# Ledger of designs, part 35: peptides against a protein of PDB entry 2N1D

Target 1, 169 residues: chain A of PDB entry 2N1D
Amino acid sequence: EVKVKIPEELKPWLVDDWDLITRQKQLFYLPAKKNVDSILEDYANYKKSRGNTDNKEYAVNEVVAGIKEYFNVMLGTQLLYKFERPQYAEILADHPDAPMSQVYGAPHLLRLFVRIGAMLAYTPLDEKSLALLLNYLHDFLKYLAKNSATLFSASDYEVAPPEYHRKAV

## One batch from the design tools (peptide; made by RFdiffusion4, then SolubleMPNN)

Design b1_p13_3_s3 (from b1_p13_3, 7 letters changed)
Fold by OpenDDE base, seed 4:
Formats: C-alpha cells, sequence, structure tokens
Structure b1_p13_3_s3 (fold): chain B 169 residues (1-169), chain A 13 residues (1-13)
C-alpha cells in the first residue's frame, strides 16, 4: 500500500488516543469544539498566508477538499474504535445530514492518515500526482504536529457513563 | 502495534 508517514511527534498521541478510548473507556467530546472543517480551513489559510502561488493555493484547496471528503467517507467505517460506535450512532441520529468533518475533530482526523494510504493505493493516480498528494498530506501532518498542543488533548475526552458501556458491548 | 480487533488500529512498526 501507499505509505503515509505519521510524524514521530504524533505517534504518541495515537497511543494516547487508543488508551483513552479502549482502556480508559473515554469518549472524545462531540461535537468537537474544533472540528475537522475548521482545522482544514486553518491549514488552508495558513498556507495562503505563506505567500503561495495561485497554483499552489489551488492545490492546497484541492487537497483540503480531498482530505475532508476522505474523512467523511471513512470515519464511520474505518476510523472508529468499537467503543465509539454507539456515540457515532447517536451522532447520526441527531445529525443525519451533517458531514462528520463538522462533528469530529483532530484525533479522528489523525486516524484518517493511518488508513488513507490503503485507499490511495487503489486510486487511479499517476506517480507524479500521487507523489504530489503525498507531499501535501505529509505537509498537513506536519502542520498537525506543529499545532498538536492545541489540537490534541486528553481534556477533550470524558469518561463514558455506565449506560454507555452497556451499549458498547 | 495497536490491534484490538476493532475497525481502527494502528501499526507503529
Amino acid sequence: as target 1 above (169 residues)
Amino acid sequence: VIDTGESFSVDFS
């Protein structure tokens, strides 16, 4: 599959995220205070503020749109731990028409990049396009790493109530 | 490697 390298600085967060959900039985607070849409928007604005050319700005926008789209497609099927399924079901019931990029936040967005490589492997992209895409994905991941103190925090999780545990079996 | 048999897992290898 296509390898998307997760920054070393973010790998510990993936472990913490796993621990919070799976072992500590906590849930990320939804809807996210800082959702995926806003994170991507901030990234795009950040790139624009750096004085990118028009073409590069367009490319950033396309990448952002792509990330958002992949996230919305993959969140429910590939990016959730089993323990998070009842929460997801509740979100779908309460917000049936809302894209998950407006509900979920940075932790789940980071999970996308753990799985997106497999999806890209079956995408009909030429080598040059794929390389360019990967560069942008890695650039975005670096952005997440740079802003990790703000984007990733255990304080955004809370212990699931006992009634939730029964649903999550 | 984080493999709990869930939909999502992480391989740090």
Scores: peptide ipSAE 0.194, ipTM 0.790, DockQ to the pose 0.097
Fold by OpenDDE base, seed 3:
Structure b1_p13_3_s3 (fold): chain B 169 residues (1-169), chain A 13 residues (1-13)
Amino acid sequence: as target 1 above (169 residues)
Amino acid sequence: VIDTGESFSVDFS
């Protein structure tokens, strides 16, 4: 199994995220004020501004594209709590052609890295390429941790209305 | 561990 390590700084956020949704019955405000596409773009620009001259097989843009694709594929089937299902259905109805990376934000993006390891285990990557990819994923997670104060906030959630509770049976 | 039987769960162990 491919192991993706979540930074210790971000593990408490996963607990807060779970608590807000499952116990407090809140929903992340959609569409996100800062969506996954924007976060990935900021990361790419950050890496380019650092002037990294390391000889890497993977380009930053390729890593960003890969993360985006996996997020868009996995969001609906792997990354949602049961309470979030009605909200997801409404998003699909209102924005049928929009990729979820343009709708959802940092909390759901972080959830991807809890599950992505299992998906990567079945990719036909050689040992060297897989190690390099994992380094990039961990580097991105460190970036999320560094910017956690602006990316992860309970104020981005809101109490679900009574009408929603009736749907979330 | 956060496992409520929902589609998504987190294991911190």
Scores: peptide ipSAE 0.199, ipTM 0.789, DockQ to the pose 0.096
Fold by OpenDDE base, seed 1:
Structure b1_p13_3_s3 (fold): chain B 169 residues (1-169), chain A 13 residues (1-13)
Amino acid sequence: as target 1 above (169 residues)
Amino acid sequence: VIDTGESFSVDFS
């Protein structure tokens, strides 16, 4: 099994995210004010600004593209609590061609890293390539932790209306 | 461990 370690700084957020959705019956406001695409772009630019070589810049771009792709593939099937299913259905109906990386934000992106390890275990990557990828994934997670104050906030959630509760049974 | 019985869950172990 491929293990992706979540920074200790972000683990409390996963608990808060779970609590907001499942116990407080809130929903992350969609579309996100800062979507996954923007977060990944900011990370890439951050890495570029730190004087990376062309090769490292290329690698960062590839990692960003990979994260985006995995997110778009896994969001609907792996990263949602049951309570969020009606909201997801509404998003699909209203924006059938929009990638979910343009709709969802940091909390759901963080959830990806809870699940991505299992997916990577089935990828045909050699050990060296996998290790390199994991290093970048952990680097990105560190970036999320450093910027957690601006990326993760309970104020981005709102109480679901009663009519939503009925749909979320 | 967060086991909600829903599609997504988090295991901190």
Scores: peptide ipSAE 0.196, ipTM 0.789, DockQ to the pose 0.096
Fold by OpenDDE base, seed 2:
Structure b1_p13_3_s3 (fold): chain B 169 residues (1-169), chain A 13 residues (1-13)
Amino acid sequence: as target 1 above (169 residues)
Amino acid sequence: VIDTGESFSVDFS
């Protein structure tokens, strides 16, 4: 098992996210005003602006690409609460060929890191490569924590309409 | 109910 530690600063958000969706019956507004692609791009630019070496810059790009790929693969099958399924179906109908990293935002991206450890356990990486990857994943999570005030907000959710509730039964 | 995969869950314990 590969353990990806979620920063303590972000754990309360996972609770709030769960509460907003499951208990308050709200939905994250889609398409996200700041999607996963944009968040990852900002992270990459942030790392580049700090004067990383060429090798480190390359590694950041690889990590960003990897996170995006994992997100796009896992969103529909692992990262949604039951209540979000009808919304996801509508997204697929309206954007059949769009990667979910262009539709969803920070809350769902954070959910990825709750599950990604199990996926990495089956990835053929040597210990050094895995350690490096984990370091970058944790670095990215720290970036999310640093920018949590702008990335995670209950105001990005909205109460699902009555029509949606009927579909979600 | 639309079921396209496993529902997300977080262990808050």
Scores: peptide ipSAE 0.201, ipTM 0.770, DockQ to the pose 0.075

Design b1_p13_3_s4 (from b1_p13_3, 8 letters changed)
Fold by OpenDDE base, seed 2:
Structure b1_p13_3_s4 (fold): chain B 169 residues (1-169), chain A 13 residues (1-13)
Amino acid sequence: as target 1 above (169 residues)
Amino acid sequence: TIDTGESFYIDFS
């Protein structure tokens, strides 16, 4: 499979996220105050502000679009813990036409990169193109790590109410 | 690797 390296700084967050949801029975507040679309937009603008060439800007935009698409495809089927399923169902009912990149935020976006490698293994990319893509994905992950203090916080989670516990067994 | 027993699992390999 294709290896996507998670920055060491973000690995503990994945564990904390897992703990918050599965053991502490908390839920990430949805809709996210800062959704995936916004995070990707900030990244793109950040890259543009660094004085990238036109070609690099184009590449960044394509990568952002790709990440967004993969997230929207994989969120519901690949990136949720079972405790989050009732919440996801409620989101679908309340926001039937909204892509999940407009609902979910940084924690779930980070989960994508745990699983995206397996999906990329099925993409018809040549070795050079795949290497370039991986470089951008790693660059984005470094961006997330750089901004982790504002993007990843336990304060964005809430204890699920008793009514939710009855639905989520 | 953290085996969550769920569709989503954490693999740092």
Scores: peptide ipSAE 0.363, ipTM 0.880, DockQ to the pose 0.092
Fold by OpenDDE base, seed 1:
Structure b1_p13_3_s4 (fold): chain B 169 residues (1-169), chain A 13 residues (1-13)
Amino acid sequence: as target 1 above (169 residues)
Amino acid sequence: TIDTGESFYIDFS
C-alpha cells in the first residue's frame, strides 16, 4: 500500500467531520461555497506565483487535474458516509451533468487523501513517478493545512431536516 | 484509526 501522510493539523478535522455527519446527523452544505475545483485552482495559482519553473508548473497542473479526476470518480462510491447518501442522490438528480468537484468542498476533498493511497498502489507508475506524485500530494495537503482556518469549519454543516432523517439510514 | 463501520473509514496508518 502507498502511504499518504495526513498532516497532524488535519487529522482532528477528519474526526470532527466524521462526528458531525454520523453522530450529530449534520450535512455539509451543498453546493459548497468553495468547491473542490476552486480549491485546486487556488493551489495551482499559489504554486505558480512562487516562481516555479515551467516544468514545475506543468507538473502542478497535471497533479491538480489528477486529484480532480480521482475525486470525481471516488466521491460517490468511496468517500461518503451512509447518512450522506440521500443528499448525494439529490445532487445527482438536480445536477446530473455536474462533476462532484463543482459541488463538494474541502472536507470531502480531504477524505480523498485517506483512501487515495490504496488506489495509487494499483496505478501503473514507476517508482520515480510515484515518488514525484506523492511529493505533490503531500505538498497539496500541506497547503490545505496552511489554509485550514478558511477551508474547514463546522459552520459549513447544518442539522439535517426531519424529512431527511426519514430517508437516511 | 477510526472504524466507522461504513465504506469510508479513517485510517492514519
Scores: peptide ipSAE 0.367, ipTM 0.881, DockQ to the pose 0.092
Fold by OpenDDE base, seed 4:
Structure b1_p13_3_s4 (fold): chain B 169 residues (1-169), chain A 13 residues (1-13)
Amino acid sequence: as target 1 above (169 residues)
Amino acid sequence: TIDTGESFYIDFS
């Protein structure tokens, strides 16, 4: 398994996120005020503003595209708690053609990095490419940690209504 | 590490 280390600053958030959803029966407000697309765009712009070379910018764009693709593929199947399934179903019904990166936000994006390592382990990448990718993923995670105050907040969650509980697993 | 028994789980290993 490929290990993607979560920054220490973000580990407590994953626990809080888990607690909010599974124990407090809350839901992240959707569509997100700041969706995954915008977060990735901000990251890309942030990297560009730091005076990176053209090659580095290209690499960042590729990483951003990859993260977005992985998120859109994995969100529904691997990144949701059971309690979130009815919400996801509603999102699919209301926005059937919208990628989930336009709907979900930072908390779910962070969840991707908990599981992405396992997926990368079976991805046909040579050692050098994998190492480079991991470096960028960790760089992005550091970016998330740096901006955690604005990206991760319990105030973005809401107590699910009684009617939701009736259909939730 | 939190084993949720679900498709998503938290693993800090």
Scores: peptide ipSAE 0.365, ipTM 0.880, DockQ to the pose 0.092
Fold by OpenDDE base, seed 3:
Structure b1_p13_3_s4 (fold): chain B 169 residues (1-169), chain A 13 residues (1-13)
Amino acid sequence: as target 1 above (169 residues)
Amino acid sequence: TIDTGESFYIDFS
């Protein structure tokens, strides 16, 4: 299995996110005020502003595209708690062709990195390419940690209405 | 590792 280390600064948030959804029965407000696409775009621009070479900029763009693709594939099947399933179903019904990276935000994006290692284990990448990818993934996680005050907040969640509880598992 | 009791679990290892 490929190991993706979560920064220590973000580990408590994953626990809070889990608690908000599963024990406090809250939902992340959707569509997100700042969606995954926007977060990835900000990261790419941040890296470009640091004076990277053309080759490094290309690599960042490829990594961003990859993260977006993996998120869109894994969100519905691997990144949701049971309580979030009715919300996801409603999103699919209202926006059937919209990528989930345009709907969901930072908390769900962070969940991706909890599970992405297992997916990368089955990806046919050579050792050098995999090492480079992992470096960028960790770099992105570091970026999330630096901006955690604006990206991760319990105020982005709300108590699910009574009607939702009747549908939820 | 936090056992959430669900398919999605939190693993810090």
Scores: peptide ipSAE 0.367, ipTM 0.881, DockQ to the pose 0.092

Design b1_p13_4_s1 (from b1_p13_4, 5 letters changed)
Fold by OpenDDE base, seed 3:
Order: sequence, then structure tokens, then C-alpha cells
Structure b1_p13_4_s1 (fold): chain B 169 residues (1-169), chain A 13 residues (1-13)
Amino acid sequence: as target 1 above (169 residues)
Amino acid sequence: DLVFDPNSDYSTA
């Protein structure tokens, strides 16, 4: 069984994120002021500066690359509420070759960790490798929790315009 | 429609 635990500090944010989108009919401002690529880069630099490396663990860069790849694969099919679909379509039309990790930000990245467990269950990783990966994922989530004040804010959302509501209905 | 449950951690068998 693959378990990805969300820190208690971030669970209230998932509720706020859900409320902003589905009830208040707001959209996360795109492209993100701080995109997923930047967040992952900051994490990698943070880990390297602390020097808490173990030769038996995954390299930080490999973990970052993996998170980025899974995000880019899963964003469009697994991480969007129905109300966000027209916005996603506009992004694809305007930037067809851009990875979504360069467009979306922390709220959508956090959603990945609610869904990624199902994908990891079907990877060819052995038990030891999977355990190490899960440890890094939990470590990254703890990093997000420590920096939640700067990464998660309702001010990064905006009320969808009237023409958007017509598309979403 | 995507629905998140922030009251539970994601788990797969």
C-alpha cells in the first residue's frame, strides 16, 4: 500500500483552494508568479545548502525531476476542477509547447500529492526505492508547509470574468 | 468532476 500523507498545516489550504475555485468561482492567476519549476528549484537549493545527504537516498535532483514530470503528466487529467477546464484550454492554445510546471504554481502542485500515490503504485520501483522516494515526497511536503505563508495565498486568485462563466457552464 | 478530500491522506493498496 502506497500512502502519501499531507501535513496537517496544509490540509486547511486544500479546503480554501477548493472553496475559492468551486464555490467562489475564482481562478488561480496564470501564469503563476512563482511556478512549480521555481518552487522545486528552491527546494533543491535548500536541501543542498543543509548538507543532510545520505548515499543510500535518492539524489535531490532526481526527486525534483520526478515530481516535475509527474506534475506535467497529471495536471490536465488529474489535478483540475471542472471550473478550471476552460482556463486550461486557453493555456494550451496560447502555449502549446510549454510544460505546465512553468505555468501553474503551489496550489496545483499540492494537489499532485493527493493523487500521486495511485501512479506510484504501478511504477517498476522496488520496495526499497519506493520507500526512499516516499520519504523525499514527505520531506518536500514538509518544506511546502514551512513556506506556506509565501506559497499559498487567496490573493493569487481572481474572480473569473462574466465571459468565462459562460464557457464553464 | 475532481473532488479533493483534505481530511484524508491519499492511499492505494
Scores: peptide ipSAE 0.136, ipTM 0.692, DockQ to the pose 0.517
Fold by OpenDDE base, seed 5:
Structure b1_p13_4_s1 (fold): chain B 169 residues (1-169), chain A 13 residues (1-13)
Amino acid sequence: as target 1 above (169 residues)
Amino acid sequence: DLVFDPNSDYSTA
């Protein structure tokens, strides 16, 4: 299996995220104040500002597009805790044509990287391409770690209202 | 693999 290493700085956040949702019965505020699309755009601009070659810039754009696509495909089925399912259903009803990358934010994006390795294992990539992709994925994760103070905050969560708690078990 | 992932619901009713 393809191994995508999560930075040690971000592993505690995954625990906090898990605790907020599953134990404290909180929900990430949706739509996200800073959605996945925005985060990926910021990363792309960050990379481009570093004076990368045209070839590297093209690669960054493709990686960003790929991350976005994987996120949009996997969010509803693989990146949500059970407690979040009613919220997701409400989002689908209110925003039926919106990609989830425009609704969800950094915490759910980080969850993707826990699962993406398994998906890449079934993607037909040669060794060179896979290595390059992994480098960019790790680079992006490093970017998230660097900006973790602004991207990951418990204040972006709120206690689910009583009516929600009655719907969710 | 991380222990606490989207499929890791260790909470009790």
Scores: peptide ipSAE 0.186, ipTM 0.789, DockQ to the pose 0.092
Fold by OpenDDE base, seed 2:
Structure b1_p13_4_s1 (fold): chain B 169 residues (1-169), chain A 13 residues (1-13)
Amino acid sequence: as target 1 above (169 residues)
Amino acid sequence: DLVFDPNSDYSTA
């Protein structure tokens, strides 16, 4: 089993996210003001600015690319609550060719890391490569935690309109 | 361990 540890600071956010969507019937505003692509780019630039070697920079880019790919693959089938399904359908209709990493933001990205461990368990990575990947994933999560005040906010959600509720029932 | 599933709906609506 591959375990990806979510920082304690971010665990309450996952609960708040769940509450906003499922109990308060709110939706994350889409397209995100700061999408997954932008978050990953900021992380990569953050790592570069810290004086990493070329090899480390390459590794960061590969990790960013990997996270993006996993997010784009898993968003629609693994990372949405039922209440969000109509919104997702609207996004697909309006932006059929857009990767979801350009549409969704930090909350959904964080959800990925709840699920990604199970997916990595089936990835044919050698032990050393997997350990390195996990280190970067944890490093990225730590980055999210450090920037949580700007990345995670209930103000990025909106009460779903009555029309949306009618679609959901 | 996390006790919630981001792809699960725990609402009672």
Scores: peptide ipSAE 0.194, ipTM 0.796, DockQ to the pose 0.080
Fold by OpenDDE base, seed 1:
Structure b1_p13_4_s1 (fold): chain B 169 residues (1-169), chain A 13 residues (1-13)
Amino acid sequence: as target 1 above (169 residues)
Amino acid sequence: DLVFDPNSDYSTA
């Protein structure tokens, strides 16, 4: 199994996210004010501004693209609590051609990194490539931690209406 | 480590 370490600063957020959805019956407001695409773009630009070489910039872009792809593939099947399923269904109905990286935001993106390690274990990557990928994933997570105050907030959630509760049952 | 499970509460492993 491939282990992706979540920064200690972000672990409490995963608990809060779970609590907001599962216990408080709230939903993350969709479409996200800052979606996954935007977050990844900001990260790429941040890395570019740090004076990286062309090779490093290329690697960052590949990692960003990979994260986006994994997110879009895994969101609907692996990154949602049961309570969020009706919301996801509505999103698919209203935006059938939109990738989920354009709809969802930081909280769901963070959930990806809890699950992505297991997926990478089945990917035929050589040791060096895997190590490099993991380094960038951890670097990205550090970026999320650094910007956690603006990316993770309970104010981005709202209480689900009674009609939604009926759908979720 | 935290384990994300969409079918249950978060757990540590």
Scores: peptide ipSAE 0.158, ipTM 0.752, DockQ to the pose 0.146

Design b1_p13_4_s2 (from b1_p13_4, 7 letters changed)
Fold by OpenDDE base, seed 3:
Structure b1_p13_4_s2 (fold): chain B 169 residues (1-169), chain A 13 residues (1-13)
Amino acid sequence: as target 1 above (169 residues)
Amino acid sequence: MLEIDENSDYSTA
């Protein structure tokens, strides 16, 4: 299988995110104050500022585009807890043409990397391409870990109202 | 493609 290793610094957040949603019945505030598009853009700019070659810069842009695409494809069907489904339905109704990378933020983006390995297993990538992709994915995860204090916060969640609770059960 | 459970437990990641 294709294994994407999550940095140890981010694993506790996955637990907290799980707890906030499933046990405390909170919701991540949408639209995110810092959406997936902006996070990926910041990463790309960060990489460019490090003095990379033109070829590496091009590769970063392609990886960013790929992550964005995977997120937009997988968010609605693979990255949500059951409790979050009504919220997602509301987002779709209000913004039918908006990509989810413009709505959701860092916590859901991190969830992608828990599941993306399985998705990549079904993607027809040659061994060299897969290895290169994995290197960039791990590099991006390292970036998330480095900036975790600003990207992941329980204050970005809110208690779901009683009306929502009835729809979610 | 592999379908993932809507109730996936990310606490075990």
Scores: peptide ipSAE 0.049, ipTM 0.760, DockQ to the pose 0.145
Fold by OpenDDE base, seed 1:
Structure b1_p13_4_s2 (fold): chain B 169 residues (1-169), chain A 13 residues (1-13)
Amino acid sequence: as target 1 above (169 residues)
Amino acid sequence: MLEIDENSDYSTA
């Protein structure tokens, strides 16, 4: 298994996210005020502003594209709690062609990094490519940690209505 | 591949 370490600063958020959804029966407000696409774009721009070379910019763009693709592939099947399934079904019905990276936000993106390691273990990457990818994934996670105050908030969740509860069982 | 575990305490992971 490929290990992707979550920064200590973000681990409490994973717990809070879990608690909000599974125990408090809240839902992340969709579409996200700041979606995954925008977060990744901000990261790419941040890296660009640091004075990276063209080669580094290219690498960042590739990583961003990869994260986006992984998120869009894994969101529906790997990153949702059972309570969120009806919400996801509604999103698919209303926006069948929209990538989930345009709908969901930081909390679900963070969940990706809990599971992506196992997925990468089955991906045919050479040692150099894997090392580079892991470095950027950790770099991105550090970026999320640095900006956690603006990216993660319980106020982005709302109590699910009673009718939703009936659908979720 | 496993879904997000509803019983996990991610602070201890």
Scores: peptide ipSAE 0.052, ipTM 0.777, DockQ to the pose 0.234
Fold by OpenDDE base, seed 2:
Structure b1_p13_4_s2 (fold): chain B 169 residues (1-169), chain A 13 residues (1-13)
Amino acid sequence: as target 1 above (169 residues)
Amino acid sequence: MLEIDENSDYSTA
């Protein structure tokens, strides 16, 4: 089993995210003010600014590309609560050609890392490559934790309007 | 469809 460890600092956010949507019937504001593409770009730039070698920079870019791809593949099928389905349908109608990494933000990106481990278990990566990938994924998660105050906020959610509830039932 | 668990205990994730 491939385990992706979520930083302890971010685990409470997963609970808050779950509570906001499933219990409080709120929705993350979409399109995100800071989307997944932007977060990944900031991470890449952060790594670059820390004086990494060209090879390290290349590796970071590959990891960023991989995370983006996984997110875009998994968002619609694995990362949404039932209450978010009508919103997702509206997003698809309004942005039919946009990758979801340009629409969704940090909370949904974090959800990816809850599920990505199972997906990685089926990748043909060798042991060393998988270990390196996991190191980068954990590094990225630590980056999210360090920036959690700006990336994760209940103020990015809004109470779903009555019209939405009528559509959701 | 493998939706995210709406009853997940993320403290153990």
Scores: peptide ipSAE 0.052, ipTM 0.781, DockQ to the pose 0.275
Fold by OpenDDE base, seed 5:
Structure b1_p13_4_s2 (fold): chain B 169 residues (1-169), chain A 13 residues (1-13)
Amino acid sequence: as target 1 above (169 residues)
Amino acid sequence: MLEIDENSDYSTA
C-alpha cells in the first residue's frame, strides 16, 4: 500500500463528516457552493503565484488534472456513505452529463485522499515518479489544511427530511 | 488513471 498522510489538522474533520452523515443523518448541500473544480483551480493559481518555473507549473497542472479525474471516477463507487446514495441518484437524474467535480465539494474531496493511496499501489509508476506525485499530493493536502476554515463547515450540511429516510434503507 | 471495477461504500472513523 502507498501511504498518503492526512494532515493532523484535517483528521478531526473526517470524523465530523462521518458523524454528520451516518449518525446525525444530515446531507451535504448539493450542488456545492465551492465545488472540487474550483478548489483545484484555486490551488493551481496559488502555486503559480509562488513563482514556479514553467516546468513546475506544468507539473502542478498535471497533478490537478489527475486529482480531478480520480475524484470523478471514484466518487460514485468509493466515496459515499450508504445514507448518501439516494442523494447521489437524485444528482445523476438532475445533472446527467455533469462531472461530480462540479457538484461535490471539499468534504468529499478529502475522502478521496483516504482511498487514493491504495489505488496508486496499482498504478504503473516508477519510484521517482511516485515520490514526486506523493509530494504534490501532500502539498495539496497541506493547502486544504491551510484553508480549512473556509472549506470545511458543518453549516454546509442539513438534516435530511423524513421522506429521504424512507428511501435511504 | 486507474478505474475502479467494484463498488463499496466509503467508511471512516
Scores: peptide ipSAE 0.041, ipTM 0.709, DockQ to the pose 0.074

